# Peptides against a protein of PDB entry 3OIQ, part 18

Target 1, 212 residues: chain A of PDB entry 3OIQ
Amino acid sequence: KNRIFVSSSKDFEGYPSKAIVPVQFVALLTSIHLTETKCLLGFSNFERRGDQSQEDQYLIKLKFKDRGSERLARITISLLCQYFDIELPDLDSDSGASPTVILRDIHLERLCFSSCKALYVSKHGNYTLFLEDIKPLDLVSVISTISTKSTNSSKHSSSELISECDLNNSLVDIFNNLIEMNRDEKNRFKFVKLIHYDIELKKFVQDQQKVL

## One batch from the design tools (peptide; made by RFdiffusion4, then SolubleMPNN)

Design b1_p10_2_s3 (from b1_p10_2, 6 letters changed)
Fold by OpenDDE base, seed 2:
Structure b1_p10_2_s3 (fold): chain B 212 residues (1-212), chain A 10 residues (1-10)
Amino acid sequence: as target 1 above (212 residues)
Amino acid sequence: MKSYDESLEL
């Protein structure tokens, strides 16, 4: 199936009012909403949208209709949180109630880069996104990818590749937007407040700030 | 303007 790379969530304004369109994008994880009845992930590229919240530009639903889909959603959240060192409230509460997880502003503490595959689903001009696949990206690998301006097409022979150009451009745009947010005194985002802020990230940000 | 609709099902 032809999957469309999405550089901006504004692209959905041009999409059909009644369709199912396979899409892919790269963004930062901004929120997790897991309840007894639903599972949502929020993502953002932090594109300037005037006075609108820069968070949750991509709201993605996980299927949550039966015990199988609910279990898959819970495992997906657990694995993502484990990968990004996000502390979940103890899932082992002996109360037969499924634990509720509501995390917001994740990007203020951790840069959780994620490559997402989703279905754009529209009816009557409104839309939603359903998760098909998610790949967490390592920050060191992201920094290395941007820094090397990889002209080496790693021919990963999968029939559904994000173009290396589209991936690299989106990663650069995210970092540029984060640098702008870091420069804005009114913005809560600051690189020095990230839990994983190290010498490598510091150097990379300082070098990118000279190019902007 | 398109809005996000959380109620939409697949």
Scores: peptide ipSAE 0.703, ipTM 0.968, DockQ to the pose 0.843
Fold by OpenDDE base, seed 3:
Structure b1_p10_2_s3 (fold): chain B 212 residues (1-212), chain A 10 residues (1-10)
Amino acid sequence: as target 1 above (212 residues)
Amino acid sequence: MKSYDESLEL
């Protein structure tokens, strides 16, 4: 299937009012909402949207209709949180109560870069996004990718011609937006408040700030 | 303006 790369969640304004469109984007994980009845992931590229919250620009539903899909959703959340060092309550409660997880503002403590494949689903002019696949991205790998201007077309995947340039441009845009947020005294986001703020990230941010 | 609709299902 031809998958569309999405650089902005504003692109959905131009999409069909009744369609199923496979999409891909890269963004930061901002929220997790797991209850007894639903599972949602929030993502953002922190694109400026006037006075609106820059959080949860991409709300992604996990299928949560039966015990099998619920189990898959819980496993997906567990694996993502393990990868990003996000502490979760034990999802295997012997108490028979499905644990509720509500995490917000994840980007204030951790930069959780994620490549998402989703289905844009629209009806009556409204839309939702369903998760098809998620790949967590390592921050060192993201920094390296931006720094090297990697034109190395990795020959890995003849079925989805998503330009490596589109991925790299979106990663640059996210960092530029984070730099702007860090410069804004009113913005809660600060690089120095990240739990994983190290010398490498500090140097990278300082070098990017000289270009902006 | 398109709104996000959490009630939409596949």
Scores: peptide ipSAE 0.703, ipTM 0.968, DockQ to the pose 0.835
Fold by OpenDDE base, seed 1:
Structure b1_p10_2_s3 (fold): chain B 212 residues (1-212), chain A 10 residues (1-10)
Amino acid sequence: as target 1 above (212 residues)
Amino acid sequence: MKSYDESLEL
């Protein structure tokens, strides 16, 4: 079944009111919500949405209905946090209760680029997203991908892969939105406040700011 | 406008 690349969470307005549609997008991780009963990941491209918060434009459910799915959700969160160097609150409470993790505004400290595969599930005009797969993206690789105009049109076989163009366009759009947020004095987002702000990211942002 | 519904299951 063809997976649809999603450039905007507004695309879901045009989707069927009763369907299961495999989708894929790239976005920044903005929130983690893990409790005893549920697991949600929030993502955003920071598209302007009037006066609404730009966080959590994509809310993705992890399956959390049995010990096996709960374990998989916890492992997924641990691996993502390990990859992005996100400190989890100490999971070692001597109380045999599964620790609650609620992280918000992750993008204010770390740019956690992620390629997500999900199922769009709709009923009666409402929808949810279920996680199928997640690939964390390295920031150096993201910067390199945007900076190198895709000159490798290697015509390798029309299998169900994202257009390299769709990925690159979405990554550019995210950076453009972050540059606009960084220019807004009222916006909490600032590149210089990122824990991983380095010379490469600084140069890339300065070069992109000249084009916008 | 479609709303996100956290109660939906697969």
Scores: peptide ipSAE 0.702, ipTM 0.968, DockQ to the pose 0.843
Fold by OpenDDE base, seed 4:
Structure b1_p10_2_s3 (fold): chain B 212 residues (1-212), chain A 10 residues (1-10)
Amino acid sequence: as target 1 above (212 residues)
Amino acid sequence: MKSYDESLEL
């Protein structure tokens, strides 16, 4: 089945009102919501939507219906937070109460680029998104990919032809949106407030700001 | 307008 690359969460407005559609997108992790009964990840590309919050444009459910799926969700959250250096309370506490984790505005401290595979699931005109796969992206690798226009099509001839162009265009769009947010005095997002703000990111942002 | 529905299951 062909997986659809999604550049905007507005695309879902045109989707079927009763379907299961495999999708993929790239976005920044913005929120984590883990309770005893559910696990949600929020993502955004920070596309301007008028007066609507730019956070959580993609709300992704992890399957959380049995002990096996709950364990997989907790492991997924732990591994993502370890990769992005996000401090979590110990999810493995021997106290039989599963810890509640509610993190918001993650993008204000860390740029957590993620390539997500999900199922768009619709019924009665409403929809949800279920996580199938997540790949965290290294910021240095993202910056390098945008800067070099890497035409290194390693044709891994696996039938998941998501165009390297679609991924690269979405990464550029995210950075452009972050630059606009950084220029807005009313926006809380500032590159200089990122915990990992270094000379490489500073130079990249300064070079991109000259093109916009 | 389509709304996100957190109650939907697979």
Scores: peptide ipSAE 0.702, ipTM 0.968, DockQ to the pose 0.840

Design b1_p10_3_s1 (from b1_p10_3, 3 letters changed)
Fold by OpenDDE base, seed 1:
Structure b1_p10_3_s1 (fold): chain B 212 residues (1-212), chain A 10 residues (1-10)
Amino acid sequence: as target 1 above (212 residues)
Amino acid sequence: EDEEFLYSKP
């Protein structure tokens, strides 16, 4: 079954009311929710949706049904947080209480670009997105990818094509949305408040702001 | 297990 690239979380409104559809998207990590009973990751591309919070447009469930799946979910969160330099409470505390992690608004401090593979699972119009795979993306690599507009159509075979075009378009759209949020005085997001705000990101944002 | 769905379609 071909995996569908998703450019908008609204696409799921048009999906079948009873299906299992493999999907892929790119978005910023916005939240982490780990409790004793569930694990959720929130992502957003910050599409404008009226006055609603632009956070958690993609809420993704990790399997959390048994000790093995719980351990896998905790390892997944730990590896993501290590990659993005997100401080977690010590998950290995000898106190037999499973540590609760609730992080929100991650995008206000760090741009955590992530390529996600998920299963859309629906029944009776209700749906859940289940995580299948996650790849963190390096910000320098994201900036370089957008800047170089890789015209190298190297003949990689069409059957596993995430269109490099779809990925690049989604990355551009995310940056454009962040630039609009940065220009809005009422919006909490500001590039200069990012912990990793450097000369490269500053220059890239300034160059993109001239095109918008 | 009644899988609690994260989303309801309008």
Scores: peptide ipSAE 0.489, ipTM 0.882, DockQ to the pose 0.771
Fold by OpenDDE base, seed 3:
Structure b1_p10_3_s1 (fold): chain B 212 residues (1-212), chain A 10 residues (1-10)
Amino acid sequence: as target 1 above (212 residues)
Amino acid sequence: EDEEFLYSKP
């Protein structure tokens, strides 16, 4: 089944009012919302949408309806947080109360690039995005990919991959949006406030700023 | 089960 690449969360405004559409996008992780009854992940590409908050442009629901789906959601959150070096309270604590995790504004401290596969599910004009798959992306690999304009034809089976062009364009757009936010004195986002801000990221941002 | 949708279209 053809999965649609999504470059903007506005694309969903034009989607069918009753459908199930497989989609994929690349964005930064901005929030985690894990309670006893639900699990949500927020993502953003920081596309300008007037004066509104640019966080959580892609709010994604994990299945959370039985012990098996709850366990899978908790494992997914733990693995993502381990990959991005995000501190979580112990989710496995023998205290029979499932810990509540509410993290916001993750992008202010860490650039958590993520490739997401989701289902757009709509009914009566309303919709939900359900997570199908998530791949965390390494920041050094993201920077190298943008810098080299790599045409690395990964020999992986042609039918389920994001086009390399669509991926690279989305990564460039995200960095351009972050550069604009960094230049805005009213915006809380600053590259120098990232915990992982290093010489490589500094050089990359400086080189991109000369082209914009 | 009323699936609570995350988004309403304008």
Scores: peptide ipSAE 0.491, ipTM 0.881, DockQ to the pose 0.761
Fold by OpenDDE base, seed 4:
Structure b1_p10_3_s1 (fold): chain B 212 residues (1-212), chain A 10 residues (1-10)
Amino acid sequence: as target 1 above (212 residues)
Amino acid sequence: EDEEFLYSKP
């Protein structure tokens, strides 16, 4: 079955009440919730949803049912945090207590672009998104991709027909939403408050602001 | 195991 690209978390409202659907989306990492019993990742495209929180539009569950799945979840969180330079409390505490990690509002300090593969699993209209795969995206690469309009017709093998156009459109939409949030005086998000705010990001934002 | 669904459709 082909994986469906999801541009909006509202798309799931129209999905079947009893199905398993492989999906993919791109979004910013907004939260990490690791406890003794569960692991959740929050993502957002910052689509305007009226007065609703723009955070955690995609809440994704990692399998956390046995020692193997728990270990995989912890490794996944560690690798993501290392990639994005997110400070975690030392997971290596010799105390046999599983460390609890609760991070929120990650997007206020770091733009953590992520390409996610997930399973939409529904029963009786209720659903969960289970993480299958995650690819962190480099911000410089994201900026370059948007700026060049590069349809990288990289001849990646025909089997994962995820339109590069869909990915690029979603990346543009995220930046446009962030620009709108940055212009809103009531919004906590500001580009100048990002820890990694540099001359390249500044220039890109200034150039995108002229088109909006 | 009651798989706690993350989302409930109205």
Scores: peptide ipSAE 0.491, ipTM 0.881, DockQ to the pose 0.728
Fold by OpenDDE base, seed 2:
Structure b1_p10_3_s1 (fold): chain B 212 residues (1-212), chain A 10 residues (1-10)
Amino acid sequence: as target 1 above (212 residues)
Amino acid sequence: EDEEFLYSKP
């Protein structure tokens, strides 16, 4: 089945009321919600939605039904947090109680670019997005990809063609939205408050701001 | 278990 690239979380409003649709998107990790009964990841591209919060535009469920799925969810969270230098409480607490992790507004401290594969699962108009796969993206690589309009189609095999265009456009859109948020005095997001704000990111933002 | 859907369409 062809996987659909999603550029807006509003696209799901037009999706079938009873379907299973494989989707993919790129977004920033905004929240982590791990409890004893559920695991959710929030993502956003910070698309303007009027006065609504721009966090968690893509709420993604990890399967959490049995010990195997719970373990996979915990490992997924641990690996993501290790990759993005997000401090987690020790998930291996000797207390036998699975630690609760609730992180919000991750984007205020870290730009956690993530390429996600998910299943849109709907019934009676209601839907859930289930995580299938996640690839964290390196910020330097994201910056380089946007800066070099790389017409270099690395010809990876025809069946997983995320159009390099769709990915690049979404990455540009995310940065443009972040620039707009940074310009808004009411918005909490500021590039200079990112823990990893360096000379390279500063220069990139300054150069992108000249185009907007 | 009724899988609680994350989203409801109006």
Scores: peptide ipSAE 0.489, ipTM 0.881, DockQ to the pose 0.743

Design b1_p10_3_s2 (from b1_p10_3, 4 letters changed)
Fold by OpenDDE base, seed 5:
Structure b1_p10_3_s2 (fold): chain B 212 residues (1-212), chain A 10 residues (1-10)
Amino acid sequence: as target 1 above (212 residues)
Amino acid sequence: DDDEYLYSKP
């Protein structure tokens, strides 16, 4: 079955009430919820949804049923946090208490662009998104991709291709939404408050603001 | 916990 690219988390409202659908999206990591019994990742593209919080538009579950799945979830969180320079407590501590991690509003300090593959699993209209794969995206690479409109179709075989157009459009939409949030005095998000705010990001935002 | 659905459709 072909994997469906998802541009909005509202798309799931139209999905089948009993299905397993492989999906993919690009979004910013907004939250991490790791406890003794569950692991959830929150993502957002910051699409406008009226007065609702724009955080956690995509809640993604990691399997957490046994020691093997728990270990995989912990490794996934550790690797993501290492990639994005997110400070975590040591998750491998031999002290038999599994560390609890609850991070929210990650996007206020770091732009953690992530390409996610997930399974939409529904029954009786209810659904869960299960993580299948996650690729962290480098911000410099994201900025470069948007700026160049680079049709650098790396010759990856046609069967797993995210439409390069769909990916690029979603990345542009995310930045446009962040620019709107940055312009809103009521919004907590400000580019200048990002820990990694540099001259390249500043220039890109300034140039993108002229097109909007 | 893993059998709980995160989303309810209206």
Scores: peptide ipSAE 0.440, ipTM 0.873, DockQ to the pose 0.686
Fold by OpenDDE base, seed 3:
Structure b1_p10_3_s2 (fold): chain B 212 residues (1-212), chain A 10 residues (1-10)
Amino acid sequence: as target 1 above (212 residues)
Amino acid sequence: DDDEYLYSKP
């Protein structure tokens, strides 16, 4: 099935008012909302949208209808948080109460780059994005990919490949937006406040700042 | 409810 690469969450404004469209995007994880009745993930590329908050530009729903889908949602959250070193309350509590997790502004402490596959589902002009697949991206690998302009033609079978150009362009755009936020004194985002801020990230940001 | 849409188009 042809999956559409999405560079901006504004693209959905132009989408059909009654459709199911497979989409893919790359963004930073900004929020997690897990309750007894729903599971939502927030993502952003930090595209400037006037004076509005730049968090949760891509709000993605996980299926949460039965014990099987609830378990899959909890496992997905646990694995993402384990990969990004995000501390969660123990989700396996022997107490028959499902733990509530509400995390916001994740990007202020950690750059959680994620490649998302979703279904755009619309009816009557309203829409929801449903998660189909998520791949966490390693920050060192992201920095390396941008720095080398790597046309690594990974010989993966042609039917589901994102254009490597679309992925790289989106990663560059995210970093450029973060650099602009870091320069803005009113913006809460600062690279030096990231828990994982190291010499490699510092050097990369300094080199990108000279080109902008 | 799983039938609630997250977004309304402008």
Scores: peptide ipSAE 0.441, ipTM 0.872, DockQ to the pose 0.713
Fold by OpenDDE base, seed 2:
Structure b1_p10_3_s2 (fold): chain B 212 residues (1-212), chain A 10 residues (1-10)
Amino acid sequence: as target 1 above (212 residues)
Amino acid sequence: DDDEYLYSKP
């Protein structure tokens, strides 16, 4: 099945009112919402949308309908948080209530680049994006990929028609949007406030700022 | 509720 690369969450406005469409995108993790009844992940590429919040441009549902899907959702969140060094409240509370996790504005503290596969599922024009797969991306690897303009098509992904160009363009667009947010005095996002802000990220941002 | 759509198209 051909998976569509999505560069903007506005693309879904043009999608069929009754369909199941496999999609993929790259974005920053912005929110986690785990309750007893639902699990949602928010992502953003910080595309300018007028006066609308730039967080949660891609709201992705994890299936949460049975013990198996709930367990998978909790494991997915745990693994993502472990990878990005996000502190979760202790999930091991002996109170047989599933712990509620509500994290927002994750991008203000950590750049959590994620390659997502999802299902667009629509009926009567309404739609939900369901998570199929998620790959966290290492920030050093993202910076390296953008900096090298790697024309080295690693021939190994012959089965996934992910245009390496589409991924790289979206990564560049995200960084450009973050640079614009960093320049905006009204925007809460600042690179220097990231917990992982180092000399490498500083240099990369300074070099990208010269091209904009 | 698994049947709640996250997005409504106008």
Scores: peptide ipSAE 0.440, ipTM 0.871, DockQ to the pose 0.688
Fold by OpenDDE base, seed 1:
Structure b1_p10_3_s2 (fold): chain B 212 residues (1-212), chain A 10 residues (1-10)
Amino acid sequence: as target 1 above (212 residues)
Amino acid sequence: DDDEYLYSKP
């Protein structure tokens, strides 16, 4: 089954009201919601949507039905947080209460680029996005990928080339949106407030700001 | 509830 690349969370408005569609997108991790009964990950590309919060444009559900799926959800969150250097409360507390984790506005401190595979599942116009796979992306690798227009048209199939172009375009769009947010004095997002703000990111942002 | 849909289409 062909997986559809999604460039905007608005694309789901045009999707079938009763379907199961495998999708892929790239976005920044914006929220983590883990309770005793549910696990959600929020992502955004920060596309402008009027005066509404640009957070959680992609709300993704992890399966949380049984002890096995709950454990997998907790491990997934732990591995993502380890990769992005996100501090979590100790999930292994001997107190038989599963720790509640509610993190919001992650993008204000860390740019957590993530390539997500999900299932769009709809019925009667309602839908849910279920996580199938997640790959965290390294920021240096993201910057290098955008900076190097991949002139290496080596012999990958036309379907793989489309996926690389779509990924690169979405990464550029995310950075452009972040630059616009950084220029807005009312917006809370500022590159200089990122914990990992370095000379490489600074130079990249300055070079992109000259093109916009 | 695991059967709760996260989104409603307009």
Scores: peptide ipSAE 0.439, ipTM 0.869, DockQ to the pose 0.711

Design b1_p10_3_s3 (from b1_p10_3, 3 letters changed)
Fold by OpenDDE base, seed 5:
Structure b1_p10_3_s3 (fold): chain B 212 residues (1-212), chain A 10 residues (1-10)
Amino acid sequence: as target 1 above (212 residues)
Amino acid sequence: EDDEYLYSKP
């Protein structure tokens, strides 16, 4: 089955009430919820949804049923946090209490762009998104991709065609939404408060603001 | 716990 690219988490409202659908999206990591019994990742593209919180528009479940799946979830979180320079407690501590990690509003300090593959699993209209794969995206690479409008589709085989256009459009939309949030005095998000706010990001934001 | 759906469609 072809993987469906998802531009909005609202797309799931139109999905079948009993299905398994492979999906893919690009969003910012907004939250991490790791307890003894569950592992959830929150993502957002910050699409405007009235007065609702723009955090956690995509809640993604990691399998957490047995020691093997728990280990995989912990490794996944550890690797993501290492990639994004997110400080975590040691998750492998031999102290028989599994560390609890609850992080929220990650996007206020770090832009954690992520390409996610997930399974939409529905029954009786209810659904869960299960993580299949996650690729953290480098911010410099994201900025370069948007700036160059790089139609350099490197010859990656036709079967994994995320439309390079869909990816790029989603990345642009995220930045545009962040720019709008940054302009809103009531919004907590400000680019200058990002830990990794540098000259390159500053320049990109300033240039993108002229187009909006 | 694993059978709990994160989303309910209206």
Scores: peptide ipSAE 0.447, ipTM 0.867, DockQ to the pose 0.726
Fold by OpenDDE base, seed 3:
Structure b1_p10_3_s3 (fold): chain B 212 residues (1-212), chain A 10 residues (1-10)
Amino acid sequence: as target 1 above (212 residues)
Amino acid sequence: EDDEYLYSKP
């Protein structure tokens, strides 16, 4: 089935009012919302949308309706947080109360690049994005990919791949938006406040700033 | 619970 690459969360405004559309995008993880009754992930590409908060432009729902789906959601959150070095309370605590996790503004401390597959599900003009798959992206690999404009034909089966062009363009757009936010004195985002801010990221940002 | 849509179209 053809999965649509989404470059902007505004694209959903033009989508059908009653449909199921498989989509994919790349964005930064901005929030995690795990309660007893729901699991949500927030993502953003930081596209300028007037004076509104640029976090959670892609709010994604995980299935959370039975013990099996709840366990899968908790495992998904644990694995993502382990990959991005995000500290979580122990989700497996023998205390019969499932821990509540509410993290916001993750992008202020860590750049958590993620490739997401989701289902756009709409009815009566309203819609929800349901998570189907998530792949965390390594920041060094993201920087190298943008810098080399690599046409690495990944030998993966042709029918489910994000076009390499669409992925690279979206990664460049995210970095350009972050550079603009870093230049804005009113914006809380600053590269130098990232926990993982190193010489490689510093050099990459300095080189990109000369082109903008 | 599962039927709550996260987005309303303008």
Scores: peptide ipSAE 0.447, ipTM 0.867, DockQ to the pose 0.713
Fold by OpenDDE base, seed 2:
Formats: C-alpha cells, sequence, structure tokens
Structure b1_p10_3_s3 (fold): chain B 212 residues (1-212), chain A 10 residues (1-10)
C-alpha cells in the first residue's frame, strides 16, 4: 500500500471513517507521555490553527498492550531522548514500577525534527495514529537540506518515494512557522532560548527571516 | 480495554 505524505494534521479530517491508512510526516517532537498504561508522542509542524495550542498537532500512540510492546515503546523513547539530548528519569528503576515520563513543550528547549511513519486507524469516525517507524533528523542536516535546495534526488528505490519535495517543503514550513512564533511577543518559543542555539542556527534563522 | 481513540471526528 502506498504511504501517504501528510503536510497538515487537518488532512485526517477528510480521511475515511473506517480505514487503515499508512501515513508519513515530518514534524518537531513536542511531548512525551509514558505511563504504566499508555505511551504517546506529540509532534507539531506549528501550522496556525487559530487560537488553539500549536503543540501536539500529531498525537501518536505507541502500542502498549503487552510486555513486548511496552519494552519497544520504552526503547523507542530512550533512543529518541538519547539522540536529542533529552534527559529522562532512569527507566530501569529497581522499584519494579515503570517510571512515569511526562515531558511537554520540548520544542521550547530542543528542535527535535522527526520523520514519522504511522498508521491512521479509524472506526466510526474516531481515529488513532499508531507509530510504525521514527527517524530523528539532525538539525545541521535539516538546515543544510533547506539551504541547498538540493535537486539531488538520491534515487532511492521507487517504492519509498517520499517526494523529496514534500519533505523539504514541510521542513521549510516548520522553520517559517517557528520564525513567526519567534516574532510573536506572546509566543513562548524563542530561538535564543534553545539549549543548542549556536552560530550556525543563528545565521540560518537570520537568513530565512530575510525571505519572509 | 477499549482502545480509546485519540481523536473523535464531529
Amino acid sequence: as target 1 above (212 residues)
Amino acid sequence: EDDEYLYSKP
């Protein structure tokens, strides 16, 4: 089945009321919710939705039904947090109780670009997005990709053609939305408050701001 | 456990 690229979380409003649709998107990690009974990841592209919070536009459920799925969810979170330098409480606590992790507003401290594969699963109009795969994206690589409008179609095999255009457009849109948020005095997001705010990111933001 | 759907369509 062809995987659909999703540029907006509003696209799901038009999706079938009873379906399983493989989807993919790129977004920033905004939240992590791990409890004894559930695991959720929040993502956002910060698309303007009126006065609604721009966080968690994509709530993605990890399967958490058995010891195998729970272990996979915990490993997934640990690996993501290790990649993005997100401090987690020690998940291996000897207390036998699985630690609860609730992180919110991750984007205020870290730009955690992530390429996600998910299943849209709907019944009676209700739906859930289930994580299938996640690839963290390096910020330097994201900046380079946007800066070098690289027509270099790395001809990876025809079946997983995320149009390089769709990915790049979504990355540009995310940065443009972040620039708008940074300009808004009411918005908590500021590039200068990112823990990893460096000269390269500063220069890139300054150059992108001239185009907007 | 009813797989509580994260989203409800109106």
Scores: peptide ipSAE 0.444, ipTM 0.864, DockQ to the pose 0.745
Fold by OpenDDE base, seed 1:
Structure b1_p10_3_s3 (fold): chain B 212 residues (1-212), chain A 10 residues (1-10)
Amino acid sequence: as target 1 above (212 residues)
Amino acid sequence: EDDEYLYSKP
């Protein structure tokens, strides 16, 4: 079955009420929710949705049924947090209580671009997105990809070209949405408040702001 | 808990 690229979390409203559909999207990590019984990752592309919070537009469930799946979920979170330089409490504490991690608004401090593969699983109109794979994206690589508009017509198959175009368009849309949020005085998001705000990101934002 | 759907369609 071909994996569907998803540009909007609204696309799922049109999906079948009883299906299993492999999907892929790119978004910013916005939340981490790890308890004794569940593991969720929140992502957003910050599409405008009226007065509702733009956070957690993609809520993704990790399997958390047994000791093996729990360990895999904890390792996944640890590796993501190591990659993005997110401070976590020690998940391996000798105190027999599984540490609870609840992080929100991650995008206010760090732009954590992530390419996610998930399963859309629906029944009776209800659905869940299950994580299959996650690839963290480097911000410098994201900026370079948007800036260089890959005109390299190398002989990649039409299906690979579509996926690259869709990825690039979604990355541009995310930055445009962040620029709009940064311009809004009521919005908590500001580029200058990012811990990793540097000269490269500053220049890129300034150049994109002239096109919008 | 694992059978809890995160979303309801309108």
Scores: peptide ipSAE 0.446, ipTM 0.867, DockQ to the pose 0.724

